# Ledger of designs, part 50: peptides against a protein of PDB entry 7Q4I

Target 1, 281 residues: chain A of PDB entry 7Q4I
Amino acid sequence: HENSTIAERLYSEVRVLCWIMTNPSNHQKKARHVKRTWGKRCNKLIFMSSAKDDELDAVALPVGEGRNNLWGKTKEAYKYIYEHHINDADWFLKADDDTYTIVENMRYMLYPYSPETPVYFGCKFKPYVKQGYMSGGAGYVLSREAVRRFVVEALPNPKLCKSDNSGAEDVEIGKCLQNVNVLAGDSRDSNGRGRFFPFVPEHHLIPSHTDKKFWYWQYIFYKTDEGLDCCSDNAISFHYVSPNQMYVLDYLIYHLRPYGIINTPDALPNKLAVGELMPEI

## One batch from the design tools (peptide; made by RFdiffusion4, then SolubleMPNN)

Design b1_p12_7_s2 (from b1_p12_7, 6 letters changed)
Fold by OpenDDE base, seed 2:
Structure b1_p12_7_s2 (fold): chain B 281 residues (1-281), chain A 12 residues (1-12)
Amino acid sequence: as target 1 above (281 residues)
Amino acid sequence: SLEDKILNSGIV
């Protein structure tokens, strides 16, 4: 027995379209498992591929496959969304077919923001882009206005957005978004803990003898710790999640309960005006 | 290891 009244409210008020980066070889191996787990909690779920798959609801974008084509696929995906789905949601999440997302936690984070505010959220990295960019693997979410600016203002202008399909997709979209004044938001909770994660929970939760020279520590925009304090109680995403682990996470998060422990959700914050952001911590 | 994985093509 659960009371989902607040979650149901947020489902209606904070509409999220999730698009999943995939390829034909991963439709059955990975993407299908997204659809059967966390993807079902999106208001709209679309798989962006190079081949159509009616069972999966995959769209064939006019792009080649391979890591060097991810930027091209991202551009075409958002063009497709803008053309067909811009009014179907308020927020537009990009995730990989091995990203796991707790959509309710994302709605909670997004609730105070206007979708007409040009902002996007994710795991912020500091290199290459002055305001930072969001990790592709951790997933990143654009407001409706951010999508509009990206597709209508950035993409058509080679001075604002890379016209070729090469480059790191997350860096390139980050550059484009900055150039049209889409703000790279702070996804951290009120305790300064991250919500979007570029690795599996284990890698964040377990302090490892990770070399301080590990690229991640050089790339993170905000300082983060390993261990139990690594992650928000309202964490949103993890990357490199295997298909099997998606079902494990689904069970742990939505089914497994410690008997006698009842969590009361915090009150929703006040809504922000258009263009207003939560103060950084 | 997963820690050695490159998340984007820009990581050198």
Scores: peptide ipSAE 0.038, ipTM 0.756, DockQ to the pose 0.450
Fold by OpenDDE base, seed 3:
Parts: sequence; structure tokens; C-alpha cells
Structure b1_p12_7_s2 (fold): chain B 281 residues (1-281), chain A 12 residues (1-12)
Amino acid sequence: as target 1 above (281 residues)
Amino acid sequence: SLEDKILNSGIV
């Protein structure tokens, strides 16, 4: 009873490789549930780990496990992607094994952009990096050109990219990408609403008397409101989503329908030239 | 919160 013609078109025209940050202890607990829910909507899905898992399709990267190795894992993941999969997609999403992503909404956001434009998108934070960097937990998506620049130009140069595996993963990739002129894009919709979220929907949708001192308000690059106006109708990602919540979100987004209400999608925007960005709001 | 610690520490 559903018409998915536009979604199918975008699946073909805006190809997304999703790589999932995970570890051997989370293969069954978390990563498997990504594979069974939103990950199946990626054009290519790869789990980046320290151990191979043929059931999961996990890759064993030459990295140690632990919090201080996330940057190392990200570097090796993108090296692996560049070597084996750079032509398998147009866009390359990093997500955690507790990130939920509405891939169709991401394709919609990415549609006007050329994959040859050096750009990446996510939840933009303002500290440490002049142009900003994208929150690791919310997930971030690189164009094919951004991946090329990261792997070929940035990683081999210690002046452009940190050679050590220590540091905040999202900050370090943000620094590297800035140093090779990969632009930190604006992922907000035409109403100025965010699309990538570093927390669960509940934390964004419910106005909490969050302490004004909460770090998030100091880190967010663009001003955001709490409540229903916090989030785009075409939101892309949420973080800290439990395995059970992934199935709930899958049901709510893709299966549950209010009878008699039909959503009509907006027209696709015009495609941009290589190097061109949408105007910031 | 645990979430704050995870994000602040870059922990997955």
C-alpha cells in the first residue's frame, strides 16, 4: 500500500555506505540490532571492529580496543573503505552501534550535493575546530571526495592529521578534514531545524530544565530550541538508542501509520555544482 | 549523566 518510488530513486542516486563503530563485546548486544533495523537501508553496511565476525559482516581493524583507540579505529576504518569500497558509494556515514539513522532522510539532505564536493555533515559542534566538527555519536557523513582527501592527503601528514591514536575521535577527524579544506556543512532543514542528534529523541523533544551550564548548549554550533521545534520532520539520526528502541523506532517510522493521513513529500531541490553548498540559514 | 560522560570522553 506504500509508494516508495522516490525513496527507491534516491537509493540508487544517493548511494550510502554506512560503517558502524563497534567492538567484539557489542557484536551480539548492539551491532546485530543495527543490522536488523536501520542498517539494512544502507547501500553497503560494514561493521568496524577489532575482531572479524562473518555473521555480522564485521571487519577486524588493526587497532586495540578501548576508549582511547576510537580515533585509531576511525582512521583505519576510512583507510579500509578507501582501499576496498570508495567506488561502492557516494557518501560514507560513520555511526555508533547505538546510533539510529533514517537513511532516506539523509539521502534527501544529500541529494543536491555532488559527492565530488569536499564536504561532510552531522551535528556540528563549535569548540576546538574553527569551522566546527561533527559529533561522533550523532554520526557524520563524508562525501567520496572528503574520504579521498582524508585518507590520501590528511592521514599521511602529521602536520595535518594526528598520527597518534589518542584523542577525541570526532574532534581529531574534524581537525584533519579542516586541514584539507573539507567543509563542515550545515545539516539543518529550511526551517533551521536540526537533523543529526547526539541524544535520544526524548531528550531533544521534551523541554528539560537542562542546566544552562550543560555542555551541549555551549558546544552546539547552531542555536537550537527544545521541544517539538527542536527537530526536523526529516530528522536523520539519534544517539544512545538502545537495541530495543531501535526496533520501536523502526516500527514507528516505517510501519505504524495514522489512518487517513498521507504525507506528500516536498519536491527535490536542484542539484548543486561541484564545490557549491546550500546557503546557510 | 552517563551520556554526558560518554560524549565528553569520546567513548563508544
Scores: peptide ipSAE 0.033, ipTM 0.740, DockQ to the pose 0.287
Fold by OpenDDE base, seed 5:
Structure b1_p12_7_s2 (fold): chain B 281 residues (1-281), chain A 12 residues (1-12)
Amino acid sequence: as target 1 above (281 residues)
Amino acid sequence: SLEDKILNSGIV
């Protein structure tokens, strides 16, 4: 009834490991719902926690809980991935347990890039890091080479990467990645519309939802608009998505169809050489 | 509200 041939091809050719930032108190409340919705479309799904949970497939990292330990957890998560899973995927997505991701759209964006290119993608913010950094809440995806450089080159060097566990997780990884020449990519579509979003769809789609003085407008790296033109038709992620809303989104995106309207996918772009990026628009 | 909050990004 549905033709998924291209999606199946990309599932095989653009392998994604998704790791979910969570904690033991949220295993049942939040993380389980990721596993039952969008997380099942990852090639590999791992929950990074402080306690093991075999039903969830959660790993106990040697870190404490709380917001002050998020950077520590991120470092340990990528160390764990590098040690056990670096060859299980081509791309490595960090998401929160309240992030929703359309994995097929991410594979489409990533398709032309080599996983050996030192690059990462997400919702790019401009402060603190010269090339920008990716918002933690929107989720960000590293190439295999980016993970290697982060773990092998950056983490062991206190001059390149913060050794303590304090600080804003997304800013700190952004600094580390810049210091090892991992490029902050442009995740926008061909029309200049964003794909990774640090808030729910409503906050981006509704014009004048926020004041123009809201910090987000000062932080966003690329110019963006509100309304229907805010977001790519191939958007990848949204943040602050409740467990119930994840099931709603799964229904709306993968099941609900307007009868008589058939979408024909665009042709895949040519693959880029190692180290090559798509031109910025 | 959700619009006033972010997980990280150096915002206090």
Scores: peptide ipSAE 0.040, ipTM 0.761, DockQ to the pose 0.410
Fold by OpenDDE base, seed 1:
Structure b1_p12_7_s2 (fold): chain B 281 residues (1-281), chain A 12 residues (1-12)
Amino acid sequence: as target 1 above (281 residues)
Amino acid sequence: SLEDKILNSGIV
């Protein structure tokens, strides 16, 4: 027996639409496993593809497949969300079909923020965009106002947002959002630990797993330590999670318990005013 | 390794 009262409250007060970046070749191989695991904890779950799939709830966007079309797919996905689903949620998460997300931890992070605040969160990288941008692989979440500004103000203006479909998807949306004054938030916890991760848990948890010359250490916006101090106790996402590993993570996080250990959740913070952010740590 | 996989940010 467990008490989910706070999680149920946050499910109602911090509504999240999750859209999953996928393609027709991955509907059965990857996307359906998202739907059967963490995706079921979103308030709404949509798969963005180039082909419709009624079993998966996949939408056919008017884009081609391949890495060079990911930016095009992201633009069309948010246009689709704005047209059909902007009132179905307060926050709008992009994830890949190999990203695993603990949605309750995301709701906890987002709780103090107004969805009318122009802000987005994720794993912040420092190159190419002055305020930084959020890693595509770790997943990133936009407020309702951020989606509105992106679709209504940025996308129609080629001076603010790249009109072609080429380029790095996460960098390009980061540029567009900066140009319409959507703020790149700090997703770290009160101890300065990260919540969104562009790799599997093992790669973040093991000290000296990577060379200091590895690109990630040059890209990360905030200083990050290796080992157990790398990651918040309320971590939100991991990338490159295999379909099998999604079921393992679901079991470990939601079912497996050490007998006699009870975790008491911290008190919820005070809500912020519209336009107000938590101070950076 | 999975770490050698280039994220979208590495395409620029």
Scores: peptide ipSAE 0.036, ipTM 0.751, DockQ to the pose 0.476

Design b1_p12_7_s3 (from b1_p12_7, 8 letters changed)
Fold by OpenDDE base, seed 5:
Structure b1_p12_7_s3 (fold): chain B 281 residues (1-281), chain A 12 residues (1-12)
Amino acid sequence: as target 1 above (281 residues)
Amino acid sequence: SLDDRILNSGII
């Protein structure tokens, strides 16, 4: 028997809307498996597509398909959320249809923050944006105030936010958010370990899996190690997770237990005031 | 490759 009392409390107090970026060709192949695994642990789950699918709960956004339209899709997704769902949650997660998320760990990270604080979290990259931007593949989470500022203040102003639909989606939203004073938060745990990951666990856990010249090491905002110390014990996301691996991860994280080992959770941190951030490590 | 997909539309 599991005691989920703290997780249930956080489910109620740290409400998360997850929107999944997908397309009609991936509804059955990928998106359905998100819905059947980690997506069921969101307070609200919406699939953002170009075609409606009532079985999936997919929304048809007025955008074309393809990578060149991802920025357009992101803008329309957040406009849709602001119009229909801004009060349904406190935090708003973007993920891809091949991202896996441990939502309880995200709630734990977000617990001290006010949703009225203009902040967002993810895997922070250092190029192009002075404060950094969050990797699109790892997923990123905006506070309710960050969504409001993005949709109401940034999007209508071509000087603050790119009006066309071209460009790197994660970079462009990062520029827009910086221009409306939404802060790029630090997602690391108290040991300085990352929580949002743009690759599968194996790529981070195995030392020398990538060459030292690999672009990722030049893009990361905070220094990170390879091996077992790469990742927080409370890691939040991984990218390039196949549909089959989503079910494997669900089993390993939520069902498989080493007999005789009991993990006692740390105490919840104190809540921060509006506008206050945790100190960087 | 996996690396080519993380930057959504390439380098600006």
Scores: peptide ipSAE 0.042, ipTM 0.775, DockQ to the pose 0.313
Fold by OpenDDE base, seed 1:
Structure b1_p12_7_s3 (fold): chain B 281 residues (1-281), chain A 12 residues (1-12)
Amino acid sequence: as target 1 above (281 residues)
Amino acid sequence: SLDDRILNSGII
């Protein structure tokens, strides 16, 4: 028997629209596996593509394919969400078609925040943007107010937001959001452990897996450790997760249990006022 | 080796 009462409450109170960055060549190879695994736990799931797919629920955005068009696709995706879906959720997650997300852990992190607070969360990087920006691969989540400011205030103004479709999508949205006073939040848990991860679990969990000269250590905004202390017990996302690994993670997280071990959830924190953030750790 | 694709998208 499973007790999901708190998870069901958070599903109702912390509504999440997940949009997945994909392309027509990946609809069957990757995106459908997101839909069959973690994506089913979103309140709404939309695949943002260049071609429509009614089986997948993919939207054809007016963009080209390729890495140089990811920023263009991100802008059009959020325009589409604002026009059609801004009231369908409180929070709006971007993920890739090889990102795995534990949506319940994201709802737990977001619970104290008002969706009318101009804030977004993810794996924070320090270069290029003064307040930092959120890694595209780890996925990032905007409040409803952050989406409104991005689409209504930033996108129409070339001085605030890059009009061209070129550039790093995560850096460019980070610049735009900073320019409209959307805050780059701290997604770490109360122990200072990360929740959004730009690589697979193995790469974060194994000490000395990378050279200390590896770019990630220069980019990460907050000091982080290697090993089990790298990662929150309530971790939210991992990137470069293969379709097969998504099913493995779904089994390990939601089905496999060590007999006789029961985890009791921590109490929910108090809700914050509009514009209020949790203190940085 | 860890995939550098995140950086390659960010520097362009």
Scores: peptide ipSAE 0.041, ipTM 0.767, DockQ to the pose 0.372
Fold by OpenDDE base, seed 2:
Structure b1_p12_7_s3 (fold): chain B 281 residues (1-281), chain A 12 residues (1-12)
Amino acid sequence: as target 1 above (281 residues)
Amino acid sequence: SLDDRILNSGII
């Protein structure tokens, strides 16, 4: 038998709306599998598309499809969230339809923060944006205040936020958020290990999977290692996860147990005041 | 490459 008392508490106290970037061709192929796996652990789950799907709970945003429209879709998604759902959660996760997320680990990371603090978290990259930006594929989570600032202060101002729909989605939102003083947080654990990952677990866990010339090593904001020390024991996300791999991860994380090993969770940290961050490592 | 797609890494 499991004791989920702390997880249940965090489910109530750290409410997360997850929105999934998808398209009509992926509703059945990918998005449905998010809904059947990790997405069911969000307090609210919405699929942002160009076509409505009542079975999936997909919203038709007024945008075109294709990679070049992802920034447009992100802007419309957050506008939709602000209009309809800003009070339904404290934190707002963007993920792709091939991102896998351990929502309990995200709630644990977010627990000390006020949702009124203008902050967002993810896998931080250093180029293009002075404070860094969060990788789109790894998923990124905005506080309620960050969403408000993005939609109300940034989006209406062409000097603060790109008006057209072109550009790298994650870079463009990163620029907009910086321009309204939303802080790019540090998502690493107390040991300096990452929690949001832009690739599958295998790519991070296997040493020498990539050479040091690989662009990722030039883009990461914080220096990280390969191998078992790559990743927090409380890792939050992985990208490029196939539909089948989502079910495997769901089984491994939530069902498979080594007999005789009992994990005792660490104590919850103290709550931070509005505007306070955890110290960087 | 798959790896390059992490930049603007939404649905391709």
Scores: peptide ipSAE 0.039, ipTM 0.752, DockQ to the pose 0.251
Fold by OpenDDE base, seed 3:
Structure b1_p12_7_s3 (fold): chain B 281 residues (1-281), chain A 12 residues (1-12)
Amino acid sequence: as target 1 above (281 residues)
Amino acid sequence: SLDDRILNSGII
């Protein structure tokens, strides 16, 4: 017996369209496993590819394959969403086909925000973009207004948004969004713990003997601790999650329970006005 | 790690 009443409420009030970055070679290998695990908890799930796949619900975008085309695919994905699905959700998550997302935790983070607020969330990195940008691998979520500004205001203007398809996808969208005054939000919890993670849980939870020279420590916008204090109890995403690990995470998070331990959820925060953000910690 | 390879390819 599980009480999902609050989760069901948030499913209705905080509607999320998830689009998955994939390619035809990964439809069966990776994307299908997203659909069978965490992707089923999105209000809408779309796979953005270069080939149509009716079994997967994959869309063929007019882009080439390869890492050099990820920015092109992101632009076309959001154009497609704006044209066909802008009213199907309030928030629009980009994830990779090896990103795992706890959608309920994302809805909890997003609950106070208006979808008409020009904001987006993810794992914030500090280089290249003054306000920061969100890591592509950790996944990032745009408000409906952020999508509108990106597609309608930024994309048509080469001065605001890169017209070619080259470049780091996450950096380029970060530049475009900044140029149309979409705010790079703070996704940390009230304890200052991160929610979006560009690596697997093991890499964040285990204090790595990573040299202080590891790029991640130079890129992360907010200072983070390693170990058990690395991560919010309401963490949202992890990257480099294998298909098998997706099923393990799905089992551990949604099925496995320690007998006699019941978690009481925190109260929902007050809703913010349009344009209002939570105070920075 | 695979992580080092992905970010290095986007910075060039």
Scores: peptide ipSAE 0.038, ipTM 0.762, DockQ to the pose 0.294

Design b1_p12_7_s4 (from b1_p12_7, 6 letters changed)
Fold by OpenDDE base, seed 3:
Structure b1_p12_7_s4 (fold): chain B 281 residues (1-281), chain A 12 residues (1-12)
Amino acid sequence: as target 1 above (281 residues)
Amino acid sequence: SLEDKILNSGIL
């Protein structure tokens, strides 16, 4: 018997629309497995594609396929969300069709924040954008106000937001959001541990003899440790998660229990005022 | 890894 009372409360109070970046070739191979695992825990789940799929609930965006069109797809996805779904949620998560997300942990992180605060969260990278930008693969979550500013203020202005569909999707949205004063939040827990991860759990949990020249160490905005201290106990996302690994993670996180160990959740923090952020660690 | 190549291709 599980007590989900707090999770159910947060499901109601911290509404999350998840949109999944996908393409027609991945509807059955990847996206379907998101829908069958972590995506079912979103308040709303939409797959953003170039082709409609009624079984998947996929939207056909007017964008070509390929990595060079990811920025175009992101722009059209948020336009679609703003036009049709801006009131269906408080927070709007972008994830890839190989991102795994623990939505309850995201709701916990977001709980103190107002959705009217212009803020977004993810795995923060430091290059190209002064305040940083959020890694596309780890997934990133915008407040309702951040979506409004992005779609209404940034996208229509070529000086604020790149009109072309080319470029690194995560960098380009990061530039646009900075230009409309959407804040790049700190996703770390109270111990300074990360919550959004651009790789699989194995790559973060196991100290690899990663060459100190590995780009990731130059890109991360906040210092991170490898090993058991890499990751929050309330981690939110991992990237490059295969369809099979999604089911494994779903089982390990939501079904497998060590007999006789009961986790007591921390108390919810106080809610912040509009425009207020948690103190940086 | 393929992962390194995918992330590097988005950054270039």
Scores: peptide ipSAE 0.039, ipTM 0.755, DockQ to the pose 0.433
Fold by OpenDDE base, seed 2:
Structure b1_p12_7_s4 (fold): chain B 281 residues (1-281), chain A 12 residues (1-12)
Amino acid sequence: as target 1 above (281 residues)
Amino acid sequence: SLEDKILNSGIL
């Protein structure tokens, strides 16, 4: 028997809309496996595509396909969310169709924050944007106020937000959000361990003789270590997760238990006022 | 590499 009382409370109090970046060629190959695994734990799950798919609940956005259109798709996705779903959730997660997310851990991280605080979280990178930006692949989560500011204040103003559809979607949204004073939050746990990861667990957990010249070490905003100390016990996301690995992760996280070990959850932190952030570590 | 593709941008 599992006691999910706290998780159920957070499910109701920290409502998350997850939107998945996908395309028609990936509806069956990738996106449906998100829907069958971690996506079922979102309060609302929407697949953002260029074609409608009633089995998937995919939305056809007015955008072209290809890597050069990801920024356009992100803009249209958030416009769609703002128009139809802004009150359906408190927090709005972008993920790729090969991102795996532990939604309960995200709710735990978000619990103290007001959704009216202009903030967003993810794997923070330091280049291109002064406050940093969140890795697109690791997924990033906007507060309701952040979505409002992005759609209402940033997108209509070409001085604040790139009007064309080209560029790195994660960098471009990071620039737009900074320009409307949406804060790039710190997603690390109390031990300074990351929660959002741009690679599969293996790449973070195994101390590889990664070339110190590897771009990731130059891009990370906060210093991180490899090995078991790489990752929070309450890690939220991993990227480049294959469809098969999504089911493996679902089994390992939600079903597989070592007999005789009971995890006692930490007490929930106090809620923050609107505009207040947790102290940086 | 897969690593070069994370940022949905060409990491230049």
Scores: peptide ipSAE 0.040, ipTM 0.765, DockQ to the pose 0.369
Fold by OpenDDE base, seed 4:
Structure b1_p12_7_s4 (fold): chain B 281 residues (1-281), chain A 12 residues (1-12)
Amino acid sequence: as target 1 above (281 residues)
Amino acid sequence: SLEDKILNSGIL
C-alpha cells in the first residue's frame, strides 16, 4: 500500500495551475500525453493554443503560431489566467508540451513560500537579466503575486515589458518580472542540486555528455555538475521528453518500485513570511 | 544535438 497523506496535504495547501504551451498541430501528438501523464497531478491543467480543443481543454489565445510568437502566447496565457483563474491556484506553472513535471516535488519546493511573495522558480540562467531568468523549456512557476505583477504592472507598461511579440519568451518574461521586483528564486535543494532541467534526464545524469564549451554551462546561473550529483532526488522537471518517454517516466516514478526499499519523506520546512525567501546556497 | 539547437533557437 502507498501512503500519500503528505502528498494529499500538499495538493490542498500548495495549489498549482499548470498551463501547457502548445499549438493545434501538437494537441494530439504531444499535449494529450501531458494530460494523460503528469498533467493529471496539477490542481488545474490548461493547454494554451491558438485553437480551442474541448477534448484537450485547450484555450484559443489571440496569437499566431510559431516560435517567433511564443512571447506573445506567454503574455496572452498569463492575461487569460489572471482574468479567469487567478484564484484557482496559488502557483502557476508554465511548461511545454514536451516538458515532464513531478508536481509533488514542485509542491514540496514551494511549500514554505507564500503565494503572495513576488517570486518565481525554474532553471535559472544568468545572461540578459541581472537576477537571472528561468529557462522556458524546463518550465517555470510563478506565485499568484508574481502573476498579478506581471499582468497588471508589467504588461501594460512598455518601459517595463516588451510590447511586441518577438524575442525569447523566457528572457522577455524574466526582464518583465525583474522590472516589477518579482524575485528569481533558487530552486536547488538543500544539497545544492537542481530541480528544473532544460534537457532529458540522460543529458544531465551522464558525465561528459556535453562538451565544456556547450552553451548550457555558460548560461546556468548556479554551478552544476553532471552525474548523480546533477539532480535532486526531488527533481521537478525535464525537457525534450517525448510522448513515449512521458509514459516511461510516469511508470518509473509512480509505479515501478524496488521491493523492500521504503522512502521516508523529509520533514517540511517552516513556512516563510510574505516576501521572505530561503537562503541561497 | 537537435535538442541543443532547439533550446538555443529559443534563447537566441
Scores: peptide ipSAE 0.040, ipTM 0.763, DockQ to the pose 0.430
Fold by OpenDDE base, seed 1:
Structure b1_p12_7_s4 (fold): chain B 281 residues (1-281), chain A 12 residues (1-12)
Amino acid sequence: as target 1 above (281 residues)
Amino acid sequence: SLEDKILNSGIL
């Protein structure tokens, strides 16, 4: 038996719509495994595709497939969310069909923030955007106000947001959001440890796994360590997670327990006012 | 390796 009282409270108070970036070739191969694992813990789960799939709950967006269309798909996904689902949640997560997310840890991070605050969170990168931008692979979460500003203020203005569907999806949304004063938040925990990860756990947890010349170390906005200190005890996401590894992670995180060890959750922080952010660490 | 997979940010 487990006590989920705090998790149930956060499920009600911090409502999350998760939209999954996918394509028709991945509906059965990847997306259905998201639906059967971590996606079931979202308040609303939608798969954004180029073809409808009623079994998956996939939406056919008016976009082509391929890497050069990811920005187009992101724009259409958020337009669709704003039109049909803006009141179904407080926070709006983008993830890939090979991203694994611990939604309870995301709710914990988001709890103090107002959804009317123009903010978004993820794995922050420093190039191309002055305030930084959030890695597409690690997934990123927008407040309701951030979605409103993106769709209503940024997208209709070619001076604020790229009208062409080409470019790096995560960079382009980062530019658009900066141009409408949506803040790139700090997702690190109180110890300065990251919560959103653009690779599998193994690549972050093993020291010296990558060359120091690897692009990631030049892209990260905040200094980070390798090893166990890389990652928050309340980590939110990992990328490049295979369908099989999603079930392994679901088992390890939600079912497997070392007998006789009980984790007591920290107290919830005080709620912030609209427009207020937690101090950067 | 999976690390050699370019994120969208690495396309620029």
Scores: peptide ipSAE 0.040, ipTM 0.761, DockQ to the pose 0.481

